Peptides against a protein of PDB entry 4AID. Designs and how they scored, part 124

Target 1, 242 residues: chain A of PDB entry 4AID
Amino acid sequence: FDIKRKTIEWGGKTLVLETGRIARQADGAVLATMGETVVLATAVFAKSQKPGQDFFPLTVNYQEKTFAAGKIPGGFFKREGRPSEKETLVSRLIDRPIRPLFVKGFKNEVQVVVTVLQHDLENDPDILGMVAASAALCLSGAPFMGPIGAARVGWVDGAYVLNPTLDEMKESKMDLVVAGTADAVMMVESEIQELSEEIVLGGVNFAHQQMQAVIDAIIDLAEHAAKEPFAFEPEDTDAIKA

## One batch from the design tools (peptide; made by RFdiffusion4, then SolubleMPNN)

Design b2_p20_5_s4 (from b2_p20_5, 12 letters changed)
Fold by OpenDDE base, seed 1:
Structure b2_p20_5_s4 (fold): chain B 242 residues (1-242), chain A 20 residues (1-20)
Amino acid sequence: as target 1 above (242 residues)
Amino acid sequence: MEEKRRRVREYLARLAEMNK
């Protein structure tokens, strides 16, 4: 196995991004670990467009499999076939920042699947899933204008906390999830208790600064392990403005 | 190996620039 691994310290925790062990049939596959929370992201894309395809067909699925459910809070026996509310929300959370980052005119089918393999009851797999999905896309060779980073920001005792634990979140006045590229914020999702707009905007900036190390780690992993770039020429959209 | 890394780096950089 040609296993490539990137390890960084991030918010006082070790983030590990690994490729080459699992899901080698995918275009990109990343095993991401933070604490004892483990997710597998896979990216697969069609090598041709379907005839008559008029929109970009992206599907993002976040899943907490039954073998991980024994360690996941609220993981009552998921009957096969319907995503939980959490799985639906996290699938959208991953979809939102990545969808606009595909090169214009690319209409090949793309499937991103994030699977929670382990949960430590401290580190939420949603942020880790966003990071892993970004990394899997960058490894795939798809025309994805990423990577994205992601971060959760809490507000505890008058300070920002990067990726607070589930226990620290009980004391937090803010649950702020941010995703972005190196240069731009792409998505904000927030639940806030009696905080000023200034503190929230400061939290977005804090998240964007803290995710740069993750973006750099994904780039470094991709340089070592990515597939060859998919040969795609964007439609010359300057010809449509005439 | 180095040539592939260069192509990947240049591709990712080009993609990032297209998003500016």
Scores: peptide ipSAE 0.482, ipTM 0.920, DockQ to the pose 0.541
Fold by OpenDDE base, seed 3:
Structure b2_p20_5_s4 (fold): chain B 242 residues (1-242), chain A 20 residues (1-20)
Amino acid sequence: as target 1 above (242 residues)
Amino acid sequence: MEEKRRRVREYLARLAEMNK
């Protein structure tokens, strides 16, 4: 097994990104760990476009499987065959920053699947799922203009907290999820309790700064483990503006 | 090994530049 691993300290926690052990049939596959929360992201893309495909067919599916239900809050309510409200929300949270980052004209089918394998009841798997999905896409060779990083920012005792625990979040006046590239913020989702716009904007900047280490870690992992780049030529968009 | 790593780096850099 050619296992590649990147480990960084991130917000006072160890983030581990691993590839080469699981889901070898995928174009990209990453096992991401923070604390004892573990997610598997897989990226698969079609090597050709379907005839008459007019839109980019991206599917993102975040799932908390029943085998992890003994380690996942709310595991008792899993009806077979329908995503939970949480699974639906997190799938959208991962989709939003990823979808605009595919090269224009790429209309091959892409499937991203994020599976929660373990939950420690401290580290939410949503942020970890975003990071893992980004890493899996960068490993795949797909024409994805990533990586993205992601971060949750809390406001506890008058300070920003990177990726607060579920217990720290009970005391937080802010739940701010940010995703972006090295150069740009792509998505902000926020729940805020009586905070100034200045504190919120500062939280976005803090998140974007703190996610750079994750972006760099994904690039380093991809340099060591990515598939060959998919041969894709973007549509010459200059010809449509004439 | 190094040649593939170089191609991946150049590809990721090109993709990042296309997003600017």
Scores: peptide ipSAE 0.460, ipTM 0.915, DockQ to the pose 0.502
Fold by OpenDDE base, seed 4:
Structure b2_p20_5_s4 (fold): chain B 242 residues (1-242), chain A 20 residues (1-20)
Amino acid sequence: as target 1 above (242 residues)
Amino acid sequence: MEEKRRRVREYLARLAEMNK
């Protein structure tokens, strides 16, 4: 087994990105760990476009499996056959920043699946799922203009906290989720309790700064483990405007 | 090994530049 691993310290926690052990049938597969929370992201893309495909067919599916549910808060009430509210929200949270990052004209089917394998009751798998999905796409060879990083920012005792624990979040006046590339913020989602716009904007900047280490870690992992780039030439529809 | 890493690096760099 050719296992590649990248480990970084991130927000006072060890982030591990691993590939090559599981889900080898995927184009990209990453096992991401923070604390004892573990997610598997897989990326699969079609090698051809369907006839008459006029839109980009991206599907993102975040799932918290029942075998992990014994450690997942609220995991007991999964109706078989429909995503939970959390699974639906996190699927959208992952989809939003990655969807615009596929090369224009790429209309091959892409499927991203994020599966929570373990939860430690401290580290929420949503941010870890975003990071893992980004890494899986970068490993796949798909024409994805990533990586993205992601971060949650809290405001606890008058300071920014990177990826607060579920317990620290109870004392937080901010739940700010940011995703972006090295150069740009792609998505912000926020719940705020009586904080100034200045503190919130500072939180976005803090998140974007702190996610650079994750972006760099994904690039390093991809350099060592990625598949060959998919041969995709965008139809030069914008070369007619030069 | 190095040649593949180079191709991946160049590809990721090109993709990042296309998003600027």
Scores: peptide ipSAE 0.475, ipTM 0.919, DockQ to the pose 0.535
Fold by OpenDDE base, seed 5:
Structure b2_p20_5_s4 (fold): chain B 242 residues (1-242), chain A 20 residues (1-20)
Amino acid sequence: as target 1 above (242 residues)
Amino acid sequence: MEEKRRRVREYLARLAEMNK
């Protein structure tokens, strides 16, 4: 196996991005680990557009495997075939920041699948899934204008906390999920308890700053492990030369 | 191997610039 790995310290935790061991049939595949939470992201894209395809056919599917469900609160009822409410919400959470980052005119089918393999009950697999999906797309060679980073920000004891544990989140006055590129915030999702707009905006900025290390880690992994760029000529835009 | 890394870096940089 040609295994490539990037490891960084991120918010006082070790983030590991790995490729080349599993899901080698995908265009991109990344195993991401933070603590004992483990996700597999795969990206697959069609090498041609379907005749008469009028819209960009992106599918994002976040899944928590039944064998991981023994560690996931409420996981006991995952029947094969229907996404839970959580899986639907997280699939949308991953979709939102990545959908606008495909080059205009690219209408080849893209499928992103994020599978939770392990949950430690401390590190939420949603953020890790966003990071892994971004990395898998960057490895794929698809015309994806990423990477994105992602971060959760809490507000605990009058301070920002990067990727708070599930226990720290119980004391947090903010659940702020941010995703963005190096240069821009692409998505904000927030649940806030009586905090000023200044604190919330500061949280978005904090998240965007903290995710740069993840973006850089994805780029470094891609430089070592990405497939050749897919040759795509965008409609009404400068040609992406490989 | 280095040439591939350069191509990937340049490709990602071009993609990032297209999003600006």
Scores: peptide ipSAE 0.468, ipTM 0.915, DockQ to the pose 0.493

Design b2_p20_6_s1 (from b2_p20_6, 6 letters changed)
Fold by OpenDDE base, seed 5:
Structure b2_p20_6_s1 (fold): chain B 242 residues (1-242), chain A 20 residues (1-20)
Amino acid sequence: as target 1 above (242 residues)
Amino acid sequence: MYEKWKEFNERIKERKKELE
């Protein structure tokens, strides 16, 4: 198996992005690890558009399987069934920043699946899932104008904290999730406790700065492991509006 | 936007050729 791996230190934790060992049937597949939290992201896209397809059919599915549930806070052994509230929210959290980054006019079905394989009770798999999904799409050859990075920012003891632990988050006055490209912030989701707008804006900037290392790591992995780009050219009418 | 994807793809292709 041709296994490619990128490892970086990120917020005092080791981030590992790996491809080539598992889910080889996908167009892109990334095993991402931060601390002892492990996620698998897979990207699959149709090689043709369905007749009469008028919208971009992207589906993002984040799932925390039963085998990981023993280490998920509040995780009951999930029977196969309806997504939990968390799974639904995180699926949307991943969808929001990636959806705008597909080339206009691309209307082939795309499915992104993020599966939590392990949880360490310190590192939330949502941020890791966003990073892994971005990496899987960049490896897939899909017309995706990523990568995105992602970061969580806390405010603890009067300072920004990158990807606070679940315990640090209990003391945090901010839960700020940011996703973006190298050039732009694509999404902000925030829960704020009595903080100034200046601190919040500073948190967005801090997140965007800190995610550059992740973006660069995804690019480096893609340079070594990406599939051939899917042969897609937008229709001229869609290119002019981009 | 499409141009950014093309640029990314060209960089990947160039890097692959260097690694082969």
Scores: peptide ipSAE 0.220, ipTM 0.808, DockQ to the pose 0.884
Fold by OpenDDE base, seed 3:
Formats: structure tokens, C-alpha cells, sequence
Structure b2_p20_6_s1 (fold): chain B 242 residues (1-242), chain A 20 residues (1-20)
């Protein structure tokens, strides 16, 4: 087994990105751990476009499986077959920042699956899932212009907190999720309680600064473990040169 | 944007060769 691992300290927690142990049939697969929360992200892409494919067929599926349900807050036995509200929301959170980063004209089917394997009841698997999905795509060889980083920012006792625990979030006046590349913010999702625009904008900047370590960690992992890039050349359409 | 992906890919390839 050629196992590659990157470990960083991030917001006072250990982030581990691992590849090569599991899901080897995927184009990219990353096991990500923060605290005792563990997610598996897999990326699979078709090697050809379907005839008559007019749009980019990206599917992102975040799943909290029943084997993790004993560690998922509010984890009643979810009926098999329909995503929960949380699973639907997190799938969208992962989709939003990655979808624009695929090379224009690429219309091969792409499937990203993020599975929560373990939850520690402190670290939310959504941020970890975003990071893992980014890493899996970067390892896959798909024409994805990542990596993205992601961070949650809280506002506790008059300070920014990177990736607050679920308990710290109860005291937080801000739930700010940011995703971006090294150079740009791609997505902001926020729930805010009576904070100034200045504090919120400062939170976005704080998130973008703090996610650089994650972006660098994904790049380092890709340098050691990425597949050969898929041979894709977009057709010279005027829309690609802009 | 496509050029950035190409540049990233070349950097990854170069780094892999340095590690081999």
C-alpha cells in the first residue's frame, strides 16, 4: 500500500489528510481526520463525455451513514434512501465552491461522495468534508483548478475563533463558513447575530488567511500522490480565452 | 484559468520527478 499522509496543526487541532489505504477504485480518495471526526471523500470522473451532454454533470453527495449515527448529534435512525436536511445543505456547501473551478468545456460526469465515518461531537464534519473533497479532486487528475480550502469562523468573547467546536458555537455570535482558493474567496455562507459588517468582513479575511495552511497541505499531498492529469484540452472557444 | 491548471500540473510533475 502506498499510503501518503499530510498532518498539520490547524486552529489548535490536528488535521490529517491520508490517501492510498481505502477506495482505490476512485480517481481520488482522501481520508480526512480532525480530532476524532473522520470523513472519506471520493472523486470519480468519466473519461468521456456522453453524447448530447449540454451541461457539466457534477454530483456532490454528503452522507452521514448509519454506522456513524451513534456519534451524530440528533442521529435518529434516518430512514434509508433520502438525504436529511443537513446532508442536503452540506452537499450544497461542498458543491458551490468546487463547481466553478472545473475547466470550461469539461462535461464529463463527476461524482464527489463525502461519507462521515466518525463524529467526535466537537468537530463538525462539514468543513472537514469540504477539505477532503477538495483534496480528493486534486488527487484525481480531473481538470479541477483547486485546491480550495474551507474554514468556519466564530465570534466568541470578542474574538475570531477558527473552526469552533459545537459547544463553542452555542456561544458564538457568528457562524461563518468560507471556502476559497489561495487567491480568491469562492463562497461565503453566514448566520450572524447583531455583528457589524466590519467584523463579518474581518471574519471572511481571517478565514481566507487561515485556510492557506490547508491549501498548502493539499498541494503537498498532491505533489506526492496525485494521479497523472487527465488529458483534456478545451476546444478553442472564445468563451475560454476570456 | 485553464493555464493555471496546466501550471499546477507541471509543478506537480516536476515535484514528483524530484522525489523519485
Amino acid sequence: as target 1 above (242 residues)
Amino acid sequence: MYEKWKEFNERIKERKKELE
Scores: peptide ipSAE 0.241, ipTM 0.822, DockQ to the pose 0.895
Fold by OpenDDE base, seed 1:
Structure b2_p20_6_s1 (fold): chain B 242 residues (1-242), chain A 20 residues (1-20)
Amino acid sequence: as target 1 above (242 residues)
Amino acid sequence: MYEKWKEFNERIKERKKELE
């Protein structure tokens, strides 16, 4: 097994990105760990466009499987088949920032699957899932203009907190999820309790600064483990250089 | 964005050639 691993310290926690051990049939596959929360992200893309395909067919599925259910709060044994509200929301959180980053004109089918393998009840797998999905896409060779980073920001005791634990979030006046590239914020989702716009904007900036280490870690992993980039050229290069 | 992606792709291709 040619296992490649990148480890960084991020917000006082160890983030590990690993590839080469699991899901080898995928175009990209990343096992991501933060604390004892573990997710597997896989990216698969079609090598040809379907005849008559007029839109970009991206599907993102976040799943909290039953083998992790012993550690997932509120884990009623979900009968096979319907995503929970959380799974639906997190799938959208991953989809929103990555969808715009595919090269314009690419209309091959892309499937991203994020599976929670373990939950530590401290580190939410959503942020980890966003990071892992970004890494899996960068490793896949798909025409994805990532990576994205992601971060959750809390507001606890009058300060920003990077990726607060589930217990710290009970005391937080802000649940701010940010995703972006090295250069730009791509997505913001926030639940706030009576905070000023200035504090929220400061939280977005804080998140974007803190995610740079994750972006750099994904780039480093990709430089060592990525597949050959899929040969794709957009029809209109001028519209993409703007 | 596209130019940075192209540069990234070239780095990946170069690295693959070095490993082969």
Scores: peptide ipSAE 0.429, ipTM 0.886, DockQ to the pose 0.508
Fold by OpenDDE base, seed 2:
Structure b2_p20_6_s1 (fold): chain B 242 residues (1-242), chain A 20 residues (1-20)
Amino acid sequence: as target 1 above (242 residues)
Amino acid sequence: MYEKWKEFNERIKERKKELE
């Protein structure tokens, strides 16, 4: 097995991104670990466009597997088949920042699947899933203008906290999820309790600054493990309609 | 490999910015 691994310290925790061990049938596959929370992201894309395809067919599926359910809070064993409210929300959180980063005119089917393999009850798999999905896409060779980073920001005892634990979040006056590229914020989702706009904007900036280390880690992993880029040239007509 | 893709992505990003 040609296993490539990147390890960084991120918000006082060890983030590990690994590829080459599992899901080799995917175009990109990344095992991401923070604490004892573990997610597998896979990216698969069609090598041709379907006849008559008029929209970009991206699907994102975040799922919490039943074998991890012994450590997932509030996870009633879902009967195989219907996403949770949480799984639906997190799938959208991953979709929102990545969808606009595909090259215009690319209408091949893309499927991103994020599977929670383990949960430590401290580190939320949603942020880890966003990071893993970004990494899997960058490794895949798909025409994706990533990487994205992601971060959760809390406000605890008058300070920003990067990726607060579930226990720290109980004391937090802010749940701010940010995703972006090196250069731009792509998505903000926030729940705020009686905080000024200045603190919230500062939280977005803090998140964007802190996710740079993750973006750099994904780039470093991709430099060592990415597949050959898919041979795609956008038509000039699709560029003008922006 | 990634550098080739990075260069492509930067060109597409620049072109989009020129069309805005």
Scores: peptide ipSAE 0.185, ipTM 0.673, DockQ to the pose 0.052

Design b2_p20_6_s2 (from b2_p20_6, 6 letters changed)
Fold by OpenDDE base, seed 5:
Structure b2_p20_6_s2 (fold): chain B 242 residues (1-242), chain A 20 residues (1-20)
Amino acid sequence: as target 1 above (242 residues)
Amino acid sequence: MYEKWKAFQEKIKAKKKELE
């Protein structure tokens, strides 16, 4: 096995990004671990465009396996087939920041699948799934202008908390999920309880700052494990508007 | 956007070659 691994300390927790052990048939595959929460992200893209394809066919699927569901609060035995509301929401949460980062004119089918393998009841697999999906895309060779990082920010006892535990989140006045590149915030999703705009904006900035370590970790992993980039050149008509 | 992606890929390739 040609296993490549990057480990960082992030928000007082160990983040591990691993590739080469699982899902080697994918264009990119990353096993991401934070605490004892484990997700597998896979990225697969078609090597040709379908005839008549007029839009970018990106599909993002976040899923929680049944064996992990026994550790997920409120997780009923998910029957195979229909995504839960949570899975739908998290799939969208991952989709939102990555979709605009594909090179314009690229209309090959892209499928990102994030599978929760383990949940520790402390570290939410959504943030980890965003990170893993970003890493998998960066490894795949797809024309993706990542990496993105992601972070959850809480507001507990008058301070920002990076990736609060599920228990800390019960006391948090803010659930702020941010995703972005090194240079830009791409997505903000927030649930806020009576906090000033200043605190919220500070939370976005805090998240963006804290996710740089993750972005750097993905870059380091890509430098060691990325596939050759897909031979894609945008049509001249799409290049002028960048 | 394409140029940024291309530059990123070239950086990755260069680093991989350095590590080989």
Scores: peptide ipSAE 0.374, ipTM 0.888, DockQ to the pose 0.938; fails the geometry check
Fold by OpenDDE base, seed 2:
Formats: sequence, C-alpha cells, structure tokens
Structure b2_p20_6_s2 (fold): chain B 242 residues (1-242), chain A 20 residues (1-20)
Amino acid sequence: as target 1 above (242 residues)
Amino acid sequence: MYEKWKAFQEKIKAKKKELE
C-alpha cells in the first residue's frame, strides 16, 4: 500500500487527508478526518466522451451510510435508495463550487461520491466532504482547476469561529459556508440572525483566509500522490475562452 | 482556464520529480 497522508492543524482541530488505502479503483480517492468525523471522497471520470454529448455530465452524490446512521443525527429514518434532504443539500453544496472549475470543452462523465463513514456528533461532515471531494479531484488527473477549500464560520460571543461544533452552532448567530480557490470565493451560503452586512462580509473574508491552509494541504498531497494528468486538449474555440 | 490547469499539472510533476 502506498499511503500518502497530510495532517494540519485547522481551526484548533486536526485535519487529516489520506490516499492510497481505500477505493483504489477510483481515479481519485481521499479519506478525510476531522476529529472523529470521517468521510471518503471518490472521483471517477470517463476516459472518452459519449457521442453527441453536448453538456458537461458532472454528478455529485453526498451520502451517509446506514452503518454510520447510529452516529448521525436524524439517521434513524434513512430510507434505502433515496437521498435525504440533507444529502441532497450537501450534494449541491459540493457541486456548486467545483462545476465551474472544470476545463471548458471537457464533456466526459465525472462522478464524485462523498460517503460519511463516521460522525463524532461535533464536526459536521459537509465541510469535510467538500474538502475531501476537492482533494479527490486534484488527485484524479481530471482537467479540474482546483483545489477548492471550504469553511464554516459562526458568530459566537461577538467573534468569528472557524468550523464551529454542532453545540457551538446552537449559540451562533451565523451559519456561513464559504468555498473558494486560492484566488477567489466561488460559493457562499448563509443563514444569519440579526447581524450586519459588515459582519457577514467579514465572515466571508475570514473563511477565505482560513481555507488557504486546506488548499495548501491538498496541493501538498497532490504533489506526492496525484495521478498523471489526463491527456486532454480543448478545441481551439474552447481554449480562447479558457 | 486550460493554461492554468496545465501550469498546475506541470508544477505538480516538477515537484514529484524533486521528491523522487
């Protein structure tokens, strides 16, 4: 087993990104851990385009496995075969920032699957899933202009809190999820209670600054473990817009 | 966009070669 691991301290917690142990059949696979929350992200892409394919066929699936359901809030009623509301929302949350980062003209099928393996009841697997998906894509060799980072920002006792625990979130006046590249914010989702626009904008900036360590960690992992880049050349018409 | 991806891939390849 050629296992590569990157460990960083992030918001007072240990983030671990690991590849080479699980899901070797995928183009990219990353096991990500924060606290005792564990997710597996896999990226698979087709090596050819389907005849007549006119759009980019990206599918992102976030799922919480039944064996982890005993540790996942609300997991008691997960119906087999249909995504929960949470799974649907988090799948979209992961999709939104990554979709625009694929090279224009690439129309091969891409599937990203994020599976929650363990939940510690403190660290929400959504942010971890975003990070893991980004890392898996960067390792895959797909024409993806990542990495993205992600962060949740709370507002507790008049201060920003990076990736608040589920208990800290009960006291938070803000649930702000940000995803971005090193250079740009790609996505913002926010739920706020009686906060000024200035505080919210400051939260976006705080998130973007704090996610740089994660972006750097993904790059470091890719330097050690990424596959050879897929032999893709965009058509000239797409290259001009790239 | 393509050029940025290529530049990233070349950076990763160069770094891999340095680590080998």
Scores: peptide ipSAE 0.204, ipTM 0.789, DockQ to the pose 0.929; fails the geometry check
Fold by OpenDDE base, seed 3:
Structure b2_p20_6_s2 (fold): chain B 242 residues (1-242), chain A 20 residues (1-20)
Amino acid sequence: as target 1 above (242 residues)
Amino acid sequence: MYEKWKAFQEKIKAKKKELE
C-alpha cells in the first residue's frame, strides 16, 4: 500500500493524518488520529451531474458505528437506523463550513462519511472528524476550495485551551468550535458561560490561528497523495457571481 | 473562486513534480 502520513503536534497532542490504507475505493479517504480517538473520513463524488439537478447534492454523515460503541460515550443508546442527536449535530458542524467551498456550478453528488472507529474518552471526535473530512475532500480531486481547519477552544483558569479534553471541558466556561480556511472563518458555534464578547472574539482568533497548522498539514498531505483534480469547468454564467 | 481552486491544484501538481 502507498501509505502517506502527516504528523503534527497540535495543542500539545499528536495529530496524525493518514491515507492509502483504508477505503481506497473512495475518491478521498483519511484516517485521522488524535490521542486514541480515531476517525475515518471518506469523500465520494459522482463523475457526472444528474439531468435536471438544480441544487448541489452534498450529504455529510457523521456516524459512531456499533463496533466502536464500547468505546463511545452513549454507545448503548444507539437504535439501529437513526442517527443520534450527537451524530446529527456533528454532521451539521462538518457540513456548514465545507458546503460553501465547492465551486459554483458543481452539482455532482458528493458524499462525505465520517466514521468514529475509536474514542479515547478524552478527545472528542467532532473536531477530528471536521479535519478528516477536509483532508478527504482535498485528496479526492473534487472542486473543493479547501482545506478547512477546525478547532475547539475552551476557557479554563482564565486562558484559552486548544481542543480541551472532555474532562477539561467540564471546567471550561466556553465551548467554541471554529472552522475556516487559511484566509477566513467559515463557521462559529459556541456555548458560553458569562464571558465577555472580547474573550469570545479572542477565542475565534485563537482558533483560526491554531488551525493554520492543520491546514498546512492537509496541504502537505495533498501535495503527496491527492488525486488529479476532476475535470470540471463551470459555465461562464456561474463564474460571474463568484 | 474557480480560479483560486485551479491555482491551488496547479501548486499541488507542481509540488508533486518537484518531489518526483
Scores: peptide ipSAE 0.310, ipTM 0.857, DockQ to the pose 0.831
Fold by OpenDDE base, seed 4:
Parts: sequence; C-alpha cells; structure tokens
Structure b2_p20_6_s2 (fold): chain B 242 residues (1-242), chain A 20 residues (1-20)
Amino acid sequence: as target 1 above (242 residues)
Amino acid sequence: MYEKWKAFQEKIKAKKKELE
C-alpha cells in the first residue's frame, strides 16, 4: 500500500491527512483525523460530460454514519434515506466554497462524499470534513482550483480560539466558520452574540491566517499523492471571459 | 482561473519529479 500522510499541529491539536489506505476506487480519497474525530472524504468525477449538460453537476454529501452517531451529540436515529438537518447544513457548508473553484466549462459530474467515521465529542467533524473534501479534490485530478482551508473561530474570555472544542463553544460568544483559498476568503458563516463588527472581521482574518497551514499541508500531500490532472481544456468561448 | 489550476498542477508535477 502506498500510504501518504501529512501531520501538522493546528490549534493545539494534531491534524492528520492520509491517503492510499482506503477508498482507492475514488479519484481522490482522504482520511482526516483531528483528535479522535475521523472523517473520510471521497471525490469522484465523470470522465465525460453528459449530452445536453448545461450546468455544473456538483453533489456534496456529508453523512454521519450510525456507528459514529452513537458518539455524536444530538445524533438521533436517522430514518434511513433522509439527511438530518445537520448533514444538510454541513453539506452546504462544504459545497459553498468549493463550487466556484471548478474551472469554467467543466460540466462533468462531480460527487464529494464526506463520511464521519469517528467522533471524539470535542472536535466537530464539519471543519475536518471541509479540509478532507478539499484534500480529496486536490488529489483527484479534477479541474479544481483549490485547495481550500477551513477554520472555526470562537471568542472565549476576550480572545480568538481556533477550532474550539464543543465545550469551549458553550462559552464562546462567536461561532465563525471561514473557508478560503490561500489568496481569498470564499465563505463566511457566523453566529454571533453581541460582538462588534471589528471583532468579527478580526475573526475572519484570524481564520484565514490560521488555515494557511492546512492549505500548505494539502499542497504537500498533493505533491506526494495527487493523480495526474484530468485532460481538460475549456472551450475558447468560456476562457475569454475569465 | 484555468491558468491558476494549470500552475498548481505544474507545481505538483515538478515536486513529484524531485521526490522520485
């Protein structure tokens, strides 16, 4: 097995990105671990466009499996077949920053699946899922202009906290999720309790700064493990407007 | 946008070649 692994210290926790052990049938597959929370992201893309395809068919599916759900706070027994509210929200959270990063004119079907395998009750799988999805896409060879990083920022005792634990979040006046490339913020989602705009903007900047280490880790992993890029050339008509 | 992806892919290829 050609297993490639990148390990970094991030927000006082060990982040591990691993590829080559699991889901080898996918175009990209990354096992991501932070603390004892573990997610598997897979990226699969069609090698041809469907006839008459007029939009980019990206599907992102975040799922918390029942064996992990027994350790997930609020993990009610999902009736088979419908995503929970959390799964729907996190799927959108992952979709939002990645969708605009596909090369214009690419209309092949892309499926990103993020599966929570383990939850430690401290580290939320959503941020880890965003990171893993980014890494899986970068490894896949799809025409994806990533990587993205992601971070959650809390405000606890008058300070920014990177990826607060679920317990720290109870004391946090801010739940700020940021995703972006090395160069740009792509998405902000925030729930804020009576904080100034200055603190919130500072939180976005803090998140974007702190996610650079993750972006660099994904690049390093891709340098070692990425597939050959898909032979895609945008039609000239779409390239002139970029 | 496409040029950024190409540049990223070239960086990956170059690094892979250095590691082989």
Scores: peptide ipSAE 0.322, ipTM 0.860, DockQ to the pose 0.889

